# Peptides against a protein of PDB entry 8HF1, part 161

Target 1, 320 residues: chain A of PDB entry 8HF1
Amino acid sequence: NVMLYATKPTEVMVSFPHQEQVLTVTRLISAEIEKFYVSLDLMNIGVQPIRRSKSLQCLRDPSKKSFVKQLFNDFLYQMKEYGIYAASIAIISLIVEFDIKRRQAETLSVKLMHRTALTLCEKIRHLLVQKLQDMTYDDDDDNVNTEEVIMNFSTPKVQRFLMSLKVSFADKDPKDICCLVFVERRYTCKCIYGLLLNYIQSTPELRNVLTPQFMVGRNNISPDFESVLERKWQKSAIQQFRDGNANLMICSSVLEEGIDVQACNHVFILDPVKTFNMYVQSKGRARTTEAKFVLFTADKEREKTIQQIYQYRKAHNDIA

## One batch from the design tools (peptide; made by RFdiffusion4, then SolubleMPNN)

Design b2_p20_7_s3 (from b2_p20_7, 9 letters changed)
Fold by OpenDDE base, seed 3:
Structure b2_p20_7_s3 (fold): chain B 320 residues (1-320), chain A 20 residues (1-20)
Amino acid sequence: as target 1 above (320 residues)
Amino acid sequence: PLEYTEAIDYPESVYEIPEE
């Protein structure tokens, strides 16, 4: 019995400078969102009747205001963690969500609340696009999707992630690539997916090499709000990755044990590893010969991150 | 100049985490 010892992946850490670059545009956007929160707190949207169903508790007026604030807080996080270019993609997802909620509004007051949120999102989108155009002499929207613009308006973490992809995959056979990218938040999957599509299209060495997909983890919230369309899309994305029609998958949750994803040769962890379970399950997907498990860390958190990985390795060896 | 970083030295930023 040759116990084929599964070759342990090479664990790689990529460091980035912790620059709190406070751009004037990011300060302006944050101030506009804070002004909107003051206005939102003053809005009388009514009291929705307490229907006893757990699903209808999410339809209460406080929960509607809370949901609007959550979406803008997630946007502010993405702008801070990934940069202005990623924020220009993230704001489109908010526009789509608030337009849907505006159309589904049962009351005029709720409709007006979502309309006001939508108007703010359009203003934010304009401010972001205008800032991206400051590097382009041409007012054409297509000129903001260059490798140079994407790199310039991305955080040091995202810049090193994109460089890691270019160095790892430039001019390789697409069939030899099976890559996972893990992110913490559901909305980050769509944002990083849109960024990667534009980056790959603008980078000749990657254009016919990488085909990205994304998978949003199942909301632990009521499965009743996952549209039948979202579930069909998730199944299609998984199938494309299994069939080799996609070779890079972005995930917001560790793929539950029941998603039989092929052995990957690259696993990127774009956000900090917060739990032992996330470490073991994500590392456990890097199973090919010479597989790489890549972490991104701020220079200030480098030593703390190394010590945390040693603790996780020890705990994993004690269970194995 | 890059808005967040002027230069990216990618090779110097990459570290293999040794086995203890």
Scores: peptide ipSAE 0.342, ipTM 0.781, DockQ to the pose 0.052
Fold by OpenDDE base, seed 1:
Structure b2_p20_7_s3 (fold): chain B 320 residues (1-320), chain A 20 residues (1-20)
Amino acid sequence: as target 1 above (320 residues)
Amino acid sequence: PLEYTEAIDYPESVYEIPEE
C-alpha cells in the first residue's frame, strides 16, 4: 500500500481592501438598469406556454422577464466584484445573449422586450468604454486594453489576482504551469477569460507564458440553453488544457460535477469558498509537490475566512 | 492613480494560512 502522500498544497490567502466607494459611472449604470426594471415590469408580453421539460423544475419564468433581470443582475454583480474593465467585457456577453433572444422571439412583444434590453446594453457599453478611454490619448479601441487601464479599472481583488499571476508566472516555462482559477458564476468565467487575454497580451512577462481557457459549468437549469457551441467550446477547452496547449483554466462549478482535470500546481479561488465540497474539490486539484492553493479575501473578512478554512480542514480530516 | 486603490502592496497582502 503505497500511501501516495498527496502533498498538501500550501494554502495562501491574499487580502485586499474592501472598496465601498461606487464610481459615478457605476451609479449611473445601476440607475439605468433600475429604470429599465420598472419599464420591464410594466411590459405586457403575454403568458408564454410553459414547455414542461420533465427533469429540472427550474421555473422557466413564463414571462421570460426573470431571465432578463437575471442577466442584468449578474452584470451588476460582475461590475461590483471585478470592476469597470471586467464590466466592459461582461456587457458584450449580455449583448450577444439578448440579440440571440431577440432573433428567437416568437412574439412581437417578446422581441421588443429583448430589443429594449439590447439598447440598454449598448448604452451601458458606451458608458463603460468612454470611462476606460479617460486614460487613453488616442481614440483607438486597442488603447483601452493596456496593463495600466486594466489595473486602474479593476477592483482591489482583481488587481491582486493579476499581480499574483505576474509574480507567480513571470518568465516561467509554460510547460511547468498548470493553473486553475475558480469563480462562482458561469458568466464570470468568460468575463475573467477576456480580462486575462487582454492582460496577458499587454504584459510582456506573461505573453508567451500563460495560455488561458475557460470552462463553463453545465447549466443544470436547462440542457436546451446550453448551446451546442458552448458544449463544443467546453470539450475543446478541456482537451487543450489536458494536452498542455492551455495552462490556465478558469472554472465555475464544473469540478463539483465530477469533470476530471489533471493535477495542478496552482489553484486560485477568486470568489469566496461557500461550500465544503468546493473547498475539497478545488484543493484536491492542487496535487503537485509545490502546489499552491490561493484564496482572495477582503481584509474585513480575513479572520472569518481563516476560521472557515480551519473548519473545512477539520471536516476533511474527519472524512479521510 | 488607480480608480479603486491608490497603491498595491502585493507582498504585504500575501499570507500563508498556518496549520492549526
Scores: peptide ipSAE 0.373, ipTM 0.792, DockQ to the pose 0.044
Fold by OpenDDE base, seed 2:
Structure b2_p20_7_s3 (fold): chain B 320 residues (1-320), chain A 20 residues (1-20)
Amino acid sequence: as target 1 above (320 residues)
Amino acid sequence: PLEYTEAIDYPESVYEIPEE
C-alpha cells in the first residue's frame, strides 16, 4: 500500500507567469475547430450501434461524433496548456487516430466524417509548422526542432519544466536518474514524450543523460482504441524503465491502476494536483532520501496550491 | 523577442515548500 510509506521527499514548487498570450495562430486554429463542430453537428452519420462495452462504468457516449470532438478538445487543451510546439506534436497523434478510424469505418458517412477531421488536422499541422518556421532565420535550416524553437513556442509552464530538467540532470550519470513525470491527460503523455525527445536531442547536456519513455493509462473507454501496438508499447516502456534502459517515465493516472513502477528520486507533477489520492500516489513514488517532488503552479494560483498541499499533508499524517 | 519568454529567471521561480 503506497500510502503506508512515510517518504519525506523534498517538496519543491516552481512558479510560472500566467501569460494568456493569445497568439493569432491559436485563435485561428480554435475558430477552424469551432467551424468544424458546426459542420460535424450537421453531418448525418446514422444511428451507430451501441457497442455495449462490458465495463458498466465508462458510459462514454459511443457517439463517433463525441469521440471526434473529444480528440479536438484534448488538442485545444494541449495547445493552450503546453504551447504551439507541443501542439505540432499533438496534432500528429490526431492524424494517426483519424486515419485508423477512417480505414475502420463501417459506413461511407462515418468514413467521410473521419476524412473531414483528417483534412482539418493537416490544415492545423501546416499552420503550426509554418509558425514554428517563422523563427528560423536561415531558410536552409528546416529544423524546427532546436532548443531555441522548442523554448520559444512552449508555454511558461513547459519552459520551466524543461529548465528544471536541464538544471536537475545536466551532465549526470544516467544510472543515477529515476524520474517520473505526471500529467493529467492520456494524450499529453505522447505529446510531452515527443517534445522531450526533440528537446533532449537538441540539448547537448541531456543527449546521453535522459532516455524518456511514456505510459498511457489502460482506461480505454473503448477496448477498440488500444491497438495491440499501444499495449505492446506500454509493456515494453515499463520493462525498459524497470531494466534502467529508460530513466524518465511520463505517465498519467496509470500508477493509481496498480502499475508497479520503481522508487524514483525525482517526481515532476506537470499538471495541477486535483485529488488527495493523486498527491499521495505520486509523492509515494519519490522514495529515496534525496528524492524531489516538484510541482508547477501559475503565480496567481501559488497560494491556493500551497494551502491545498498543506491540507493533503495533514490528511496524509492523520491516516499514517 | 521570444513569444512566451519573459526572461526566465528560473532560480527565483523555485522554492521549497516549508514543512508546517
Scores: peptide ipSAE 0.365, ipTM 0.798, DockQ to the pose 0.044; fails the geometry check
Fold by OpenDDE base, seed 5:
Structure b2_p20_7_s3 (fold): chain B 320 residues (1-320), chain A 20 residues (1-20)
Amino acid sequence: as target 1 above (320 residues)
Amino acid sequence: PLEYTEAIDYPESVYEIPEE
């Protein structure tokens, strides 16, 4: 029995300083969202008729208020974890989602709720763009998409991730690159995708090197809300990555569901590794001889992260 | 100056996780 020596990827940890958000704009945005939650709780949306759609979510919040709060909570998380620049991209996704929900609203009260949420999103967008423009002399929206602005308005984690990409891939042949980027949340995939498009376009060393795509997990909670468009996008993104038309894939837990992705030479874990399964499956995609498995950790959590990786290595070796 | 950090020392931030 020739034990196929599965070439173990080199495991790399990139540390970043833990910073509390001190920015006035982030505090203002958080306060506006909290005021909105108070107003939202006072809104009489009525008892929506329990449509017989078997989705467990329709049973828990007939008013859809929790879904609105979930989107803003996910936005606040992205602003905290990835920074103001990433938040300026994330807010556009909320605007699009609430506009769809406003148009699909069956009642005037639900339509008004989504309209109020949209008005708040436009205010947040303006506050974010204005803050990005503080470093620019021109009121041109394109001027906020420079490498300098992206770096200055990104968290230390995102800054080090972008530097890791630049150092790893500058002036390389696109055909020699097969990169995965794992993130925890579905909405983070699209946010980091938009950030990477702008960063790659603003970085000459990467512009013709990296072609990103993203893939989001199935919404297990509301498969009925998974648009036909999202399913088509996922299939197209996977196919482009298989065909080599994309060489960097941003994904959440989707690869856990048995999507056959090719052997990759780089795997980045942008968010904390929370489970043994995530560790094994993500690491198991780094299968080339010189493959790298890169983790990002706060300096304060460095030792705890190392110990957790040793535990996962041991557990993996005991099963293999 | 960076809004989130004063300096990025990237090379010193990168650690290979040793084999046990």
Scores: peptide ipSAE 0.354, ipTM 0.816, DockQ to the pose 0.044

Design b2_p20_7_s4 (from b2_p20_7, 10 letters changed)
Fold by OpenDDE base, seed 2:
Structure b2_p20_7_s4 (fold): chain B 320 residues (1-320), chain A 20 residues (1-20)
Amino acid sequence: as target 1 above (320 residues)
Amino acid sequence: PIEYVEPIEWPESVYETPEE
């Protein structure tokens, strides 16, 4: 039962210009990944035993090649949707994952495959960091994490999101803030979390105001078993948010009905609302008096988005 | 009604907007 909370949040739509990434660095990275896919398809890693994990109905691709391609495809998506700065954070997650998989490799051929993927990730990281440094005449690694660099190397969507946070929360009492940020993909949670940490640290008006955390919903059947570490992290993050030690939570799924998250005063939907359930459940978290529910839309899709939200509102009122 | 945020001055971006 979606409890019909009596207080309807104020629904806000933020428009952003549709920009295509015409950057030489993004083209170079895409070409290197495509070249790697050709090489990956030619790699003989042998027949891996089909470990039927009882719980995952999905036949693990015995080649593990599909998983490698999935990670790079998710990276390419993040680079496109969130920008070069977000991509510089996202690539670190791939590096960590491929290093773990390399160490856990049961065969030399699988170890070599993950090593090759890791080498590509380091090359991509270098290309991204070098591009971020082009604005910073100083070689200091700390200089790439400024508000200016973050904003300049972020997509218009992310720029509007960050400015919406700044306008909404500048110099506010941290105790008065309970914010949710919804994203579509699991890996985006960690990427946006890292981006927000750096942005908040570089923005004086937010530094002592926002404390972000991230969580991934259970229903995203990640083909990888949630590591025991990831489950511990999720439990800790939820507890910190409940205890008020964190006041902004990034989520990739609408929190399962069983995760009692406190009434929030702000809900941001960073990615397009694709389902009625996502709309109702995310909006249903904005429960405080004067709660805001903020959507982002490209200017080209504004009318379509307005119509879709109107249909969801109507459908919700017909069930209520 | 869907409310809109007030116009904000946006920083420069390295991403080019395709000319309409």
Scores: peptide ipSAE 0.021, ipTM 0.558, DockQ to the pose 0.026
Fold by OpenDDE base, seed 5:
Structure b2_p20_7_s4 (fold): chain B 320 residues (1-320), chain A 20 residues (1-20)
Amino acid sequence: as target 1 above (320 residues)
Amino acid sequence: PIEYVEPIEWPESVYETPEE
């Protein structure tokens, strides 16, 4: 019995310099969000009717203020971790979310709260777009979607990721590519998807090579509030990836929930591997003979990351 | 083994690397 040695993927580590955001625009945006939080805490939105949804989290903040703060905190995280360009895409998702919530508001006070949040998001969008335009001679929003602007306004981590995609996939046959990109947060999937669409469109070597999709996790907080549209979209995205109509899938930890995805030849982990389960599940998708498993780490965290991966490898080999 | 990829020439970033 030739035990078919499951071909172990080649594990690759890409390092990037640790950079702190010293940008005036980033500080201004953070300060505007903090001022908004002070104003939000002073808003009397009344006692919201406790919807009898079985989810314990709906009981903790009936005011929906924590959810507003969560969205802005997720935005601030994306701006810090992925850069100003990614933030310009992320803010659009907040605008859409707050507009929907404004329309669905049961009270005038809640409607006003979401309207105020929306107005802040629009201001933030203008500040971000204006900063992206500082490198362009043309005030046209389309000119901010160049390879140069995307790269210059991205963090070193994102720059290394985009260059790794370009080097790995330039001028390849689309049928030979089955790529997964893992990110930590749900909202990052859509942000990185939008960034990749613009990057692929601006990069001739990738335009006819990569077709991205994204998959968002079930909202563990409120599965009942997942729109029928989001669930339909997820099913469609998975089906397109299975049918080969998409060859790059951006996903969060959701693949841990038993989404059967085909064997991939490339797996990128854009965010730090925080759990053994994430390591095993993500690496277990890189099942082809020439499969690559690519990790990104800050130079300062490189040694710690290597030691953590060796511990995960040892633990995996002891179970297998 | 983990393969380490040495940095190629990377584009400039608007973010400053804090001097150690």
Scores: peptide ipSAE 0.026, ipTM 0.582, DockQ to the pose 0.027
Fold by OpenDDE base, seed 3:
Formats: structure tokens, sequence, C-alpha cells
Structure b2_p20_7_s4 (fold): chain B 320 residues (1-320), chain A 20 residues (1-20)
């Protein structure tokens, strides 16, 4: 019985400076969302009929308002954690969602609520795009997706992540790359995917080297047509990654649900490791020879992060 | 041990420089 001792991955920790976002545009956007929440709380959308269907259309008034607030809170989190460039991509996902909900609205009051949210998203999009253009001397929309603009309008965490990808994968054979990127939130997967597509396209050393894909967590809440399409898309994305047509996969906690992904040589944890299960499941995917498990931490949280990872490592070795 | 990556030269960000 040759116990194939799976080679333990090399654990790497990358530090980044903790910065408060001082940008006037981020303060303005936050203030506009807060004003919108006050108006939303005053809005009478009436008691929605309780249909026994688990569809989002049948949610009561508080649940419909809470869903709108959740999407804007997720956007504010992405703008804070990933920066203005990532926020310009994230806002498009809100625009699409609110336009769908506006069209599906069963009442005029609910339709008006989603229309007001959509109008705010278009204003936010304009403010973000205008700020990205301030660095481009040319008014041409094509100039906002440069490596320089992406880096300058990204948080230190995202800058360290992008440079870690460039250093790790520049001019490598695509076949030798099997990379996972873990994020905390479902909507962050799409945002970071869009950012990576633009970054790879703008970085010659990564062109034709990295082919990204993403997996969105299974939303067990809605059996709606959208959830069936999302499940089909997830199966296609996983298959592309298994077939080697994609070599970088962005995922949330989806891998905790036992999605069988091949052994990877790189695992990046972009967000803080909050649970022992997240640590074990993500690290357990780095199984190739010389596999790397890369963590990102703010300098202020470095000591606390080291202590937490040491505790998780000890607990994992005591079970293994 | 956790390997510490040596400081790579990182590009400056508008988050590192206060808006004038």
Amino acid sequence: as target 1 above (320 residues)
Amino acid sequence: PIEYVEPIEWPESVYETPEE
C-alpha cells in the first residue's frame, strides 16, 4: 500500500497596505445610495400576494425592498474591497438585474421601485466611467481598459493579486497552468472575471496564456428559469475547465459543496479566510507537485491572519 | 512555514496618493 502522500502545497502570504478610500466619487456614490434607501423605506409597494411558488416575484414587500438593498450593499462592498474599476463592471450586473425585475413586475408600484433603482445605477455608472476617463487624455471609450487604468483604479489587494498572476504565469505554457481563485461573494465572481478578461487582454505576457472562467454559487432559493440557465452555464464552465479550455477558475464557496475539480497547481484566496472549512477545502485543491496556496492580507491584520492560519493548520494536522 | 514574498515593485494607485 504505497500511501501516495499528496505533496503539501507551499503556503504563501502576500501583504498589502490598508488604505481608506479617500476618493470624492466613492463618497458621492455612497451618499446617493443612502438617500435612495431613505426614499425606498418611504415607498409604499403594497402587500404582495403570498403565492406558494418559491419565485422571487412572490416575496412580500419587505423581502423585495431587502433584495434591492442587498444588491446595492454588495456593490458598495465591491467598490470598497476591489476599487473603482471593479465597481464599473459590478454596476452593469445591477443594471441587468433591475431591468429584468422591472419587466417582471406584477404591480405598477414594484415596477416604479425597480425603475428608480435602475436610474440610480445609470447615474452611478456615469460617475464611475467619468472618473476612469480622467486618466485618459482621449475621450474614446476603448482607452479605459488599459493595464495602467486597471491598476491605478484598483485597491492595493487587487494590484497585488494581478501582479502575483503576472509573475506566476507570464510567458508560461497554458497547459502547465491550473489555477483557482476563491472569493467570498457570488457577485464578486462576475466582477473579478470581467476585470481579469480586460487585464489579460491588456497584458501581452498573459495574452493566450490565461483563459479565465467563473462559477457562481447554486442559488437554492429560486427554481426559476434563470436558475436553470445558471446551472447549465455552471456545468459548461466546469467542463471547459476539466477539458483544459479554461485554465483559471474564479469561484465562491461552491467547491465546499463537493464540485469535483481537478488537482490545481495554484490556489489564490483573494478574500479573508473566515472559516476552517474554507481553509481545508481551498488548500485541498492545491495537490500537484510544487503547488502554491496564496493568501492576501492587509498589513494591519497580518499578525491576526498568521495566528488564525496557524490554528487552522494545527487543527488540520490533528485530524489528518 | 508560511513563505513571505519579497516586496515586488508595485505600481502606484490613486488610493495610495491622496486626491489633490
Scores: peptide ipSAE 0.027, ipTM 0.559, DockQ to the pose 0.025
Fold by OpenDDE base, seed 4:
Structure b2_p20_7_s4 (fold): chain B 320 residues (1-320), chain A 20 residues (1-20)
Amino acid sequence: as target 1 above (320 residues)
Amino acid sequence: PIEYVEPIEWPESVYETPEE
């Protein structure tokens, strides 16, 4: 039980400016997704055969339309919260998911629905990549993975996060680093992982210092739906982090799932702390001497965030 | 054109410890 450990990490709050700028590309992408939703609602996909797979997810959307909308809504969230660069990675994950679903489609109508979603994802990918190239002198896709491009096309929150990593870990011994990064959503783990791989590769001071992994929380709703591949990957990622072959783990709600993760010297909370349990559990992983617990807040929400953290500290001290 | 904010060199002093 993580609550039983009296951990006294140094709590750090990093403020970032609120992003008020509406980019033309993000507006265009949002409008294309909205048009697609109108078309999707008009699609007659027929009655899906209820495969008696005991898995509650198949019961939640017999039409499979809600799953398609969920993926695009999660993409729109990631584009807004993490920026265009993270969105360019996130869209690839949608392409992979829709291609799998297209291949697994039992009906022509469902196959067509996923094909239409794929076509939209490719259009979105092209729009994002083209926008990333606007800052590069060369039309080469490899040139969009520079530190400068990553930083310029990331939200202020992500910029501050990346700078915090650089300041915290530049030229350090990889063995002295045990870092957790908490995010709210499972899909964010993968896009931030991809962003970090490119950022670390483009940042000499972090090359060979940080080795990231990610862990997608088990869908508590249906452990039976975790592909054998996802379960193997999770076990491998956890084992690599335990063995010190990875020193940065990106995770969503992993502590709620009872995954025993090592004591860490850095814990970053990239998304807002919504619950006392999340605060206590995440902070409870910062157990080493001189451990840092780092929060990110918009300047406009700084005072509210401070007050919330004080309430959580007080409540934690009353239980400890 | 810079899309969000110009990357500023953030010194370690960008870290604020919430006052106790």
Scores: peptide ipSAE 0.012, ipTM 0.465, DockQ to the pose 0.058; fails the geometry check

